# Designs tried in a protein design run: peptides against a protein of PDB entry 6DSZ. Part 254

Target 1, 361 residues: chain A of PDB entry 6DSZ
Amino acid sequence: NYVVTAQKPTAVNGCVTGHFTSAEDLNLLIAKNTRLEIYVVTAEGLRPVKEVGMYGKIAVMELFRPKGESKDLLFILTAKYNACILEYKQSGESIDIITRAHGNVQDRIGRPSETGIIGIIDPECRMIGLRLYDGLFKVIPLDRDNKELKAFNIRLEELHVIDVKFLYGCQAPTICFVYQDPQGRHVKTYEVSLREKEFNKGPWKQENVEAEASMVIAVPEPFGGAIIIGQESITYHNGDKYLAIAPPIIKQSTIVCHNRVDPNGSRYLLGDMEGRLFMLLLEKEEQMDGTVTLKDLRVELLGETSIAECLTYLDNGVVFVGSRLGDSQLVKLNVDSNEQGSYVVAMETFTNLGPIVDMCV

## One batch from the design tools (peptide; made by RFdiffusion4, then SolubleMPNN)

Design b2_p24_2_s4 (from b2_p24_2, 15 letters changed)
Fold by OpenDDE base, seed 3:
Structure b2_p24_2_s4 (fold): chain B 361 residues (1-361), chain A 24 residues (1-24)
Amino acid sequence: as target 1 above (361 residues)
Amino acid sequence: VEELIKAIEELLAKRQAEKAAALA
């Protein structure tokens, strides 16, 4: 009897950092196909806490903290449209992952979007938004007492959404998205009315952005607004201020992932298809009225890593580079460059044995 | 980059201090 020890998946398809195990613990959560790995970030490195098997490939994994929760909750959506909200509970040595809510959010009618599943959470934890199908935006209201994730669809006139995020600092939940039409790519905003189950006009739009605009980054207050990442340009817009840069260095390879470093949105890590790691910096200008405005955007090349599927800043200049195509890494960002001009040092490498294809037998 | 890492370290020190203060 060859016990084929089912090889654990090693390819990373998502990662998030937050306070999932406790309010005090810093956690790294890693999605590897159907498996969720939970680590505590320590001075000594990553301490494994628990692994969880999921009912399908993890397509969305987001931490969020509803008002009056002491720690983060985890939203997961699978590629089979199974949604759940998970809570970590520890009672002595007993560790349980509790499903607080679950549901299937699959629609009977709809074209699955070519850009895949997008899941986003409102920063004020009012709702989850899902772009699953062309011409639809699915909303899951966040209610603490609801064990069943109830969703409804809002019709989206823009059929080809490229990326979408919820904005910060909005009275109503507000999405910002890049979409493509026959005239090019554009950015638009909508307010989401939970009451009326419809979109209202958002605070701003930007028509005719870069043709290869692919990512939206929602920027926290005090800046607010969004960053739009393209192939050739990076733009910021908040309704009042627009700023664009076109650093030649980003043209060499497509930026494919990002992660916020600072809670106030002053810095972001960017990863490209060549494994280059960048820092995007938002330079502040303080106005006489105490308002903070964006003065400038700057991009700096930090170094090279494995090709990131996802990035997450941990602590003390340590970044987790989640890779699907290569080995995942813990890397240290240094103040001073090495002899090669790199600010990135690999601390730990996690061997990727390749994608486990779930052979449906 | 030096200013960047310093700002990272300061942010981390602040988070650690906030955690220590919350345990207190």
Scores: peptide ipSAE 0.016, ipTM 0.405, DockQ to the pose 0.016; fails the geometry check
Fold by OpenDDE base, seed 1:
Structure b2_p24_2_s4 (fold): chain B 361 residues (1-361), chain A 24 residues (1-24)
Amino acid sequence: as target 1 above (361 residues)
Amino acid sequence: VEELIKAIEELLAKRQAEKAAALA
């Protein structure tokens, strides 16, 4: 009887920061296959609060705050298409994680997308969007009274979606996505009609973006719009303003993850496949009418870390580097470079014992 | 980079001050 002590998974496949345990607490949530780890970020480091087993590999993990909620809720989608909305409740020493809503969002018919599951939440918390299958966009309306997550599909003419996000500051929920067709990669927007269960024409599109455009970042107000990250270029578009940069330093390795540092979207962390950590900066220009426009984009190399699967900015220049291939890290961003020219110092390292081969018996 | 990190530290100091003020 080999008691295979099931080693806890150590490879990180997702991380998110927000206020899940309380309105005041800053939390780090880490997805490790079927496990969710919840930490409180303190001046002394990460304090563990709870570990939760999920009914399948976590494929999507997003914090969101509906209007009138005091703290963030957690949306999880598993690789088995089980969706749930979780809430943290504490009563004295009793800690509970309650399921506010759940559902299975699997379709009987559809080609699973080769680029995997994409899950996004509208910034105004009107809906969840899911790209699970080619040619379909699944919508889960967010209703407070709905304990059952019901979804419907909208047909997407663009069969090969690379990445998709909801835009900020839109009257209707609006998606922005990179897609590939025989002519190349393009960016398009659609408004999502909950009433008609269809797409309406979005505010803008950009045909013939970089051939390796791989990520969409929705930019909050006052800028609005989106950033498109490629292999060689970073572009911004909001319908009125277009700006592109091609910093040579990003050509060396593919950017694979990003995280917003500032709530106003002025800075983003970028991680590449070599473990290089960058800062993307949005330079502001205030117009005479008080409007804020994008003046320029800059990319700065901060240093090297473990190869990030996910990044999340915590507080005080501390970043969690969630790694699948290497050790996860807490790193400090410093104002001054070290003797090697790095602005990154490892504070803590979390040993990755390798992928748990889930032997599906 | 120095200006960027300074702006990070200032933002973080502000958040800490807001948290401290909310706990006081």
Scores: peptide ipSAE 0.016, ipTM 0.386, DockQ to the pose 0.017; fails the geometry check
Fold by OpenDDE base, seed 4:
Structure b2_p24_2_s4 (fold): chain B 361 residues (1-361), chain A 24 residues (1-24)
Amino acid sequence: as target 1 above (361 residues)
Amino acid sequence: VEELIKAIEELLAKRQAEKAAALA
C-alpha cells in the first residue's frame, strides 16, 4: 500500500476575510482545492489556526453573519454540490469546526452553467442564492434552527447569466445579474419571494451594457446599487443614478476579481489577467439633506502582483493575493510610489507548486 | 493614490480605534 502522501494543494481558488474564529479576530480563509486554511491576521503576519479537509473541491466560500450571531459563519459549496454552514468553536486549546447545517443541492435535471458555480449570500442573511444550472436560480433559505440545507429552484428566463449578486438595502432579497442574450449583455434585477418561490420585478434594469460586462459588485449603503465591470468600462447603477467610466488602462487586460476595501463601498481592489492591481474609487457627494450620492468613479493603477484568482483586503493596507496560476502573495499598499511608480510591495510569497493532479490511484 | 491610501490608513486607524473603544 503506497500511501502516496498527496502533496497538499498550493493553488488558491478562493479567499475570504472576516471574523470567523471570534468577533474580534480578523481571519483570512483560503481555499486550496479541497483544503480550507484558516489564519488569524496579526501585526506579525498570518498565524495558522486550522486546516480543514472538505469532501470535494471548494467552489464557493463566503462568510456571513446572521442576526444574533456574534461571529461570522462560513458557507461552503463544493463542486459536487455539497453545501455546508460551518462554525468555528474554540474551548481552551480545542478547536472544532462544527457543521451547523449541510445538504446536497444537486439537481437531477439541469445543464451545468459554463461559467461555473456562483454562490451568493443576501446581505441581510435571508437566503443563499446559487447559480448552478442555466435557467435556474437555487435558493437556500437561511434558518438558524435548520440543520438541513433545503433548497428550491426559481426559473430564470435569462439562460446565460454571467454574474449575479444580492443587492444591499432592499426590503426583499434582490439579485442583480449580468446576462447575455442575442442582443448583447444586459443587467437586470429581481426580487426573490421566499413565500411564493418566484421572482418579482426588481427595482431597475440596464439593457445593452458593454458586450464584455463580466462582473457584478453589489455596493453597500449609502450608495447602494451595483458596479458592473467590463473589458472597457466600469458602470454604476442604483436605479436612480447611472455613471460610466472607460479608463483606457483597464482595456489592456480583463479584470477577473475584486474585493471591497471599505465597508461603505467607497473603494474596491480590482485584479486583472496580467496581475495588475487597481483601486476603484467611488467619489461621494453629500447632499444638503445628508444623503450621499455617487459623484464619480475613478480607477488607479496600484502596481503588479501575481495573477489573482481572488483578492482580499486584510488590514493596514495589506492585501492577500490568492493566485491559481502563480504564487500567492501578501502585498502592502503604500501611500507613496516606489521608483518604478508602484504602490505595491510584496511582503510574503507563497509558492504555487501547480495543480496537484489528484492521481486517483 | 497617496490621498487614497492615506484615507485607507486613516479609516483603518479609525476602525481600530473604534474597536478598541468598544472593547474598553
Scores: peptide ipSAE 0.009, ipTM 0.388, DockQ to the pose 0.015; fails the geometry check
Fold by OpenDDE base, seed 5:
Structure b2_p24_2_s4 (fold): chain B 361 residues (1-361), chain A 24 residues (1-24)
Amino acid sequence: as target 1 above (361 residues)
Amino acid sequence: VEELIKAIEELLAKRQAEKAAALA
């Protein structure tokens, strides 16, 4: 009897940082196929707290803090469309992961989108949005008393959504998305009416963006709006202001992931398919009336890491590089470059023992 | 965190200025 010790998955397919265990603790949460690993970020490094088995491959993992919650809740969606909201509860030495809400959000009818599952949370925690199927946007209203995650669909006229985010600072929940049609790629916004269960016209649109525009970053206030990342260009739009840059350095490899460094959206980490790590900088201009506007966008190469599937800034210039194809890393960003011109130093490496083989057991 | 971040920003700004000056 060969006891095949089922090797724990080592390939990272998602990571998120927040305050899940307590209001004070900084946590790193790592998705490894069906497993969720919970760490506390400490001055000494990552302290493991709990490992949680999920009822399927984790496809979406997002932290959010509803009004009146002292700590973040965790939304998980599996590749089999099982959704849950999890809470961490500690009572002395006893650690429990409580399911506050759950549901299955699978539709009987729909074409699964080729770009996979997208899950997003409204910054004001009014709803969860899901792009699961072409031509549909699924909404899960967030209600504190609802133990059953009920969803409804809104028809999306744009069949080929590339990426979607909720915008910040909107009176109504507002999505911004890149989509493709026969004329090219475009950016559009919609307001989501929970009452009417429909889309209203959003504040702005941008037709004919770069043909390879692949990612939307929602920018917090005071800037607001969104960043659109392409193969050759990075653009910003907030309805009133448009800026575009085409830094030659990003043309070399496709940017595949991003993470916000500053709560105010002044900086973002970008990772490409070659394992290059960039900083995207939003330069401020203070107007005479005290209004902050975006002056310029800059991209700087920080260094090289493992090819990131996901990035998350922790604290003190420490970044977790979650890798699916290579070893995951804890890296430090330095102020000064090394002799090779790199600002990145690997602090810890987590060996990846192989791809997530979907073993249908 | 803020100090390290500020220092990284200052460094990046300096590099950008140096690159701009080299293109000019």
Scores: peptide ipSAE 0.007, ipTM 0.396, DockQ to the pose 0.015; fails the geometry check

Design b2_p24_3_s1 (from b2_p24_3, 9 letters changed)
Fold by OpenDDE base, seed 5:
Structure b2_p24_3_s1 (fold): chain B 361 residues (1-361), chain A 24 residues (1-24)
Amino acid sequence: as target 1 above (361 residues)
Amino acid sequence: SSSSPVSSEFSVPAPPPKVDIYAE
């Protein structure tokens, strides 16, 4: 009798930071297969608040704050296309997770994308975008007055989307994506018309990017635009300004995850397949008219961690390293390097007992 | 011995949604 002690999943497949429990609380949310763990970030470390069982493997987990919400809501999409919007509600000692919205967003017809599910939220909370299937972009309009969130598909001409994000500072919701065609990889933008349920031409495009361009980072104002991360290069484009770097250090291992450190988009954490942690820095130039432009991009090696599936900056130089393959870590970024040249110090390690393959019986 | 508070497992969805998400 193998008592399969149902060990709780320990492999992390997603993490996000925001203000979910209250407007004032800083939260770390961790996805471990079907389990959501909610923590409050404190000066003493991570305080557990609640674990939430989901009706499926978490594929997307994003915090967002609609206009007139005091705290963030949580969007979750499962690998079986069950979508929900969750709210944290506390009443004294009673803690409830309220489902604001729920539904299945699976299409009857479509080829599931080989690069998996991508879920993104417009920075102005006008819509959720989902790349579930090749040649389709699903939109969930976020309207407060609607008792029904009517998702619709827009056809993408670009069948092989690698990554997609919503851009910041756009009058209409605007996506930026890396796609592959027979000529290589390219970056394109589209405006999303909620009214017409179609794509309009976006503000810019960049044809023939690096062949291994894999990630899009939307950059907030004042810079705007996007960062495109490849195997050999990191590029910035905002329609008016293009800048590329090819630091030799990033060629050694593929960057697989990123997280924004500063709200203004001046710094990003990057993690590679070897567990190296980098800082990407956007150097500003102040123009005589008071406008801020990107002067340069710089990459610095901070140190080594567990191989990150996801990264999230918490506060005060503390970073959560969510690992699927190794132990997750809470690490401190220091201003000064140690004797080995590392800026990273492990504060806490969370043992990974391996991926629980939920055999759905 | 940091007593990991036995976080009560809570199942979602609860309560029933106020808004239905449906695909056209």
Scores: peptide ipSAE 0.199, ipTM 0.645, DockQ to the pose 0.051
Fold by OpenDDE base, seed 1:
Structure b2_p24_3_s1 (fold): chain B 361 residues (1-361), chain A 24 residues (1-24)
Amino acid sequence: as target 1 above (361 residues)
Amino acid sequence: SSSSPVSSEFSVPAPPPKVDIYAE
C-alpha cells in the first residue's frame, strides 16, 4: 500500500496582503496550487491562522473592500473558472471562511488566452474584470443589493492583451492594458459602462510602447495613471504627464513581478527572473496650486532573493518573496547596506519541495 | 482490512446565503 501522502504544495503561485481576518489584523495570504494559507503578520513573524482547500488551482487571488465593509473580502478564481468571494468570520475560537458568492464564469465559446487568466478589481469595488479569452473582457458587477452577480462579456477589439489593470480616481471604471498587434505593443484605456455593457473611449492611449512591455501597474492618487514595465524601460503615463526611464540594470533580467510599498504609490518592489529585488521610486513635485505631479522615476537595486513569482510588502520593511522555482522567503529591507552592498537580509526561508504536479483526479 | 480512502474532505466553507455568479 503506497500511501501516497499527498505532500502539501510548497511552490507559491500567488500572495496578497491586506486585512482579511479583521480590520486591525495585517494578513498574508499565500496561494499554493489548490491551497490557501492565511497568516497574521505580527512583530514576532507570521502566525498561521487557517489553511483552506480550494476546488481547483488558484489562478486569481485578490483582496478588496467594498464600501461599508470593515475588512477585506477575498476574490478567488480557479484555473477551471470557478469564482468565489470569501469572507473570514471568527466567533470566539471558531474560525469560518464564508462563501458570499460563487459560480462558474467559463464561456462556452472563446479561445483561452495564451498569457493565462487575468483577474482585476476596480479600486472603488464597482466590478471585477476578467481576461479569460482572447477578444473578451468579462465583467462581474459588484452590486450589494443584487442577490445575483450577473457576469457579462464585452468584446475587445484588441485580441492580444498582455496585461490589464483598473485605474484609480476614475469616475467610471476604467481599464488600462498593454496589447500587441502586428505594429507592436501599445497601451490603451477604456471606460467600462455597466449600463450599456460596452466600452467607452478611455482618457488616454500610448501607441508604440516598448516591444517587450509586459506589466501594467495602476498608480493611486495623487499621481494616478499607470506604470508600464518593459524589458528595457519603465514608463509612467496619466494622460497629462509622460515620463520614461531606461536604467541599464533592468536589462540584465526581465522584471516578472511587482508590489506597491506605499499606499500613495510612491514606491514599488520589482522582482526579476534572476531573483534581483529592486525599488522603483516615484519622486513627487508639489505644484504651487497644491497639485502633486510626478517629477522623476528611479530604480534602485536592493539585493538578491529567491526568484519571485509574487512579492508583497508586509510592514516595517519586511517583504514576503513568494517563489515557485525556489524557496519562499521573508526578507528585511534595511536602510543601510551590508558589506556586500545588499539592503536585503533573509529572515526566514520556506523550503520548496518542487511543483507538486496535481494528478488531476 | 479495507483502508477507507481518507477522503480529504475539502471542507468547502459552509454556504451562507450564496450569491450566485452567473455568466451570461
Scores: peptide ipSAE 0.158, ipTM 0.577, DockQ to the pose 0.026
Fold by OpenDDE base, seed 3:
Structure b2_p24_3_s1 (fold): chain B 361 residues (1-361), chain A 24 residues (1-24)
Amino acid sequence: as target 1 above (361 residues)
Amino acid sequence: SSSSPVSSEFSVPAPPPKVDIYAE
């Protein structure tokens, strides 16, 4: 009897940081195909807490905290459109993952989008948004009193959405997205009406952005708005202020992932296809009325890591680099550069044994 | 009956979902 110890997947396809196990614990959650790994971030490093087998490849993994929850909940969507909302519950030594909600959100009709599944959560936890199919935006309302989470589709006129996020500080849930049409790539916003189940005109749009604009970052207050990352440029827009930079250093390789460092959105980590790690900095300007506006954008090269599929800032300058193609890493960001000009020091490396393709036999 | 390989350890039977998510 060959006990084929099914090697646990090692390739990382997603990571998130938040307070999932408790309000006080800082957690790192790592998606490795069908496996979810839960860690507590400690001064000594990552402490494993639990592993969870999912009924499919994790396509979306997002932490969110509904109003009046003490800790974060986890939304997962699989590549087969199985959605769930998970809660961590500890009772003494007993650790349970509670499924608060579960269902399949697959549509019978739709063209799966070439850019894959996008799942986003409104910062105020009013809804989950899903771009699964071209020309459709699925909404899962997050009502606490509702015993059923009835997902619905809103028709999206823009058939080729590249990336989408919910904006911060919006009275109504508002999406910002990059889309492509025959004229190029553009940025648009829509308000999502839960009541009418339709899109309303959003606060702003930007036509004819960079042709390779690929990512939207929603910026929290006080800045608000969004950052649009391209191959050659990084742009900020919030409806009132527009700012663009074209740092030559980002032209060398495509930025493929990002993560917010500061809660106020003043810094972001950026990772490219060569494993270069950047810091994007938002310089503030305080107005006489006490409003904070974006003064400038800067990009700084921090160093080199494994090629990131995902990045997450933990704490104290420690970053988890989730890699699909290489070894995942814990890295330390230093204030001072080393002799090679790098601000990045590898603390721990997690060997990637290669992609375990779940051969559905 | 294609037995999906039950990855061994903690197949904690997900407690029945408190809330159903369904597409309209």
Scores: peptide ipSAE 0.196, ipTM 0.586, DockQ to the pose 0.037
Fold by OpenDDE base, seed 4:
Structure b2_p24_3_s1 (fold): chain B 361 residues (1-361), chain A 24 residues (1-24)
Amino acid sequence: as target 1 above (361 residues)
Amino acid sequence: SSSSPVSSEFSVPAPPPKVDIYAE
């Protein structure tokens, strides 16, 4: 009986940062197929805290802080539609991952979306949204007092959703999504009524965006709205203001991931399919009434990394580059460029051994 | 037997879920 010690997965398929272990600790959580790795971010680097085996490939991993929680909770959805909400609990040296909620959210009827599973959480933690199937948006209401979380579907007329996020600063939970129809790609918003279990008309829409518009970034207050990332363009829209840029540098390779650097949404990291790392900057204009409006968008090339599947800004200019195709990296962003014009310095590299090819010897 | 979707390599059984998530 050769116990093939199943080599631990090394390819990263998701990463998130937040305060999972405590309110004060900054954590990095890394999804490697069925494995969740939990780190504390320290001045010395990443300190491993716990590894957790999941009963399936992690498809969604999001941190969120419901009202009255002191620290973040973790939502996980597996590729087999097993959902859970996890809490970190430490009691002395004993570390437990508590399952607060769990269940299967698979539908009996539905076409699995070709763009895969999308899971999002309302910034006010009113609900989780799931795009699992074409023409359906699943809602998991988040209520702390409920012993049961009853997920329901809302019909989505837009069958080909590319990406979806919840917007910030909305009275009702509001989604913004890129979808494709025979006329091209478009952006639309819907308000989600928990009471009526339906979509209401959202605050804005933008028809005929870039044909390759692929990502939605929800921008927090004070800007609000969303950024739409395409192959050739980056656009901002908040209902009142529209702004588009087409920096030639992004045309060279498709942007595939993003991460917010500043809590106020002033900067975002962007990673492309060539491993180029960019900073997207939102330039502010302060109005006389104290309102902040977007003045301009700017993109700066920071340097090159491993091809990112996911990016996570940690602290002090340190970025985790989660790679599926290459080695994951911990990189430092510098204020000054090196002689090659790069602002990126690799601090640590995490070897990706790839899929266990059963070498049939 | 609600199998916790989370297993630790360390033998502490995950406490049973407090809340059930189910689809309509």
Scores: peptide ipSAE 0.141, ipTM 0.528, DockQ to the pose 0.105

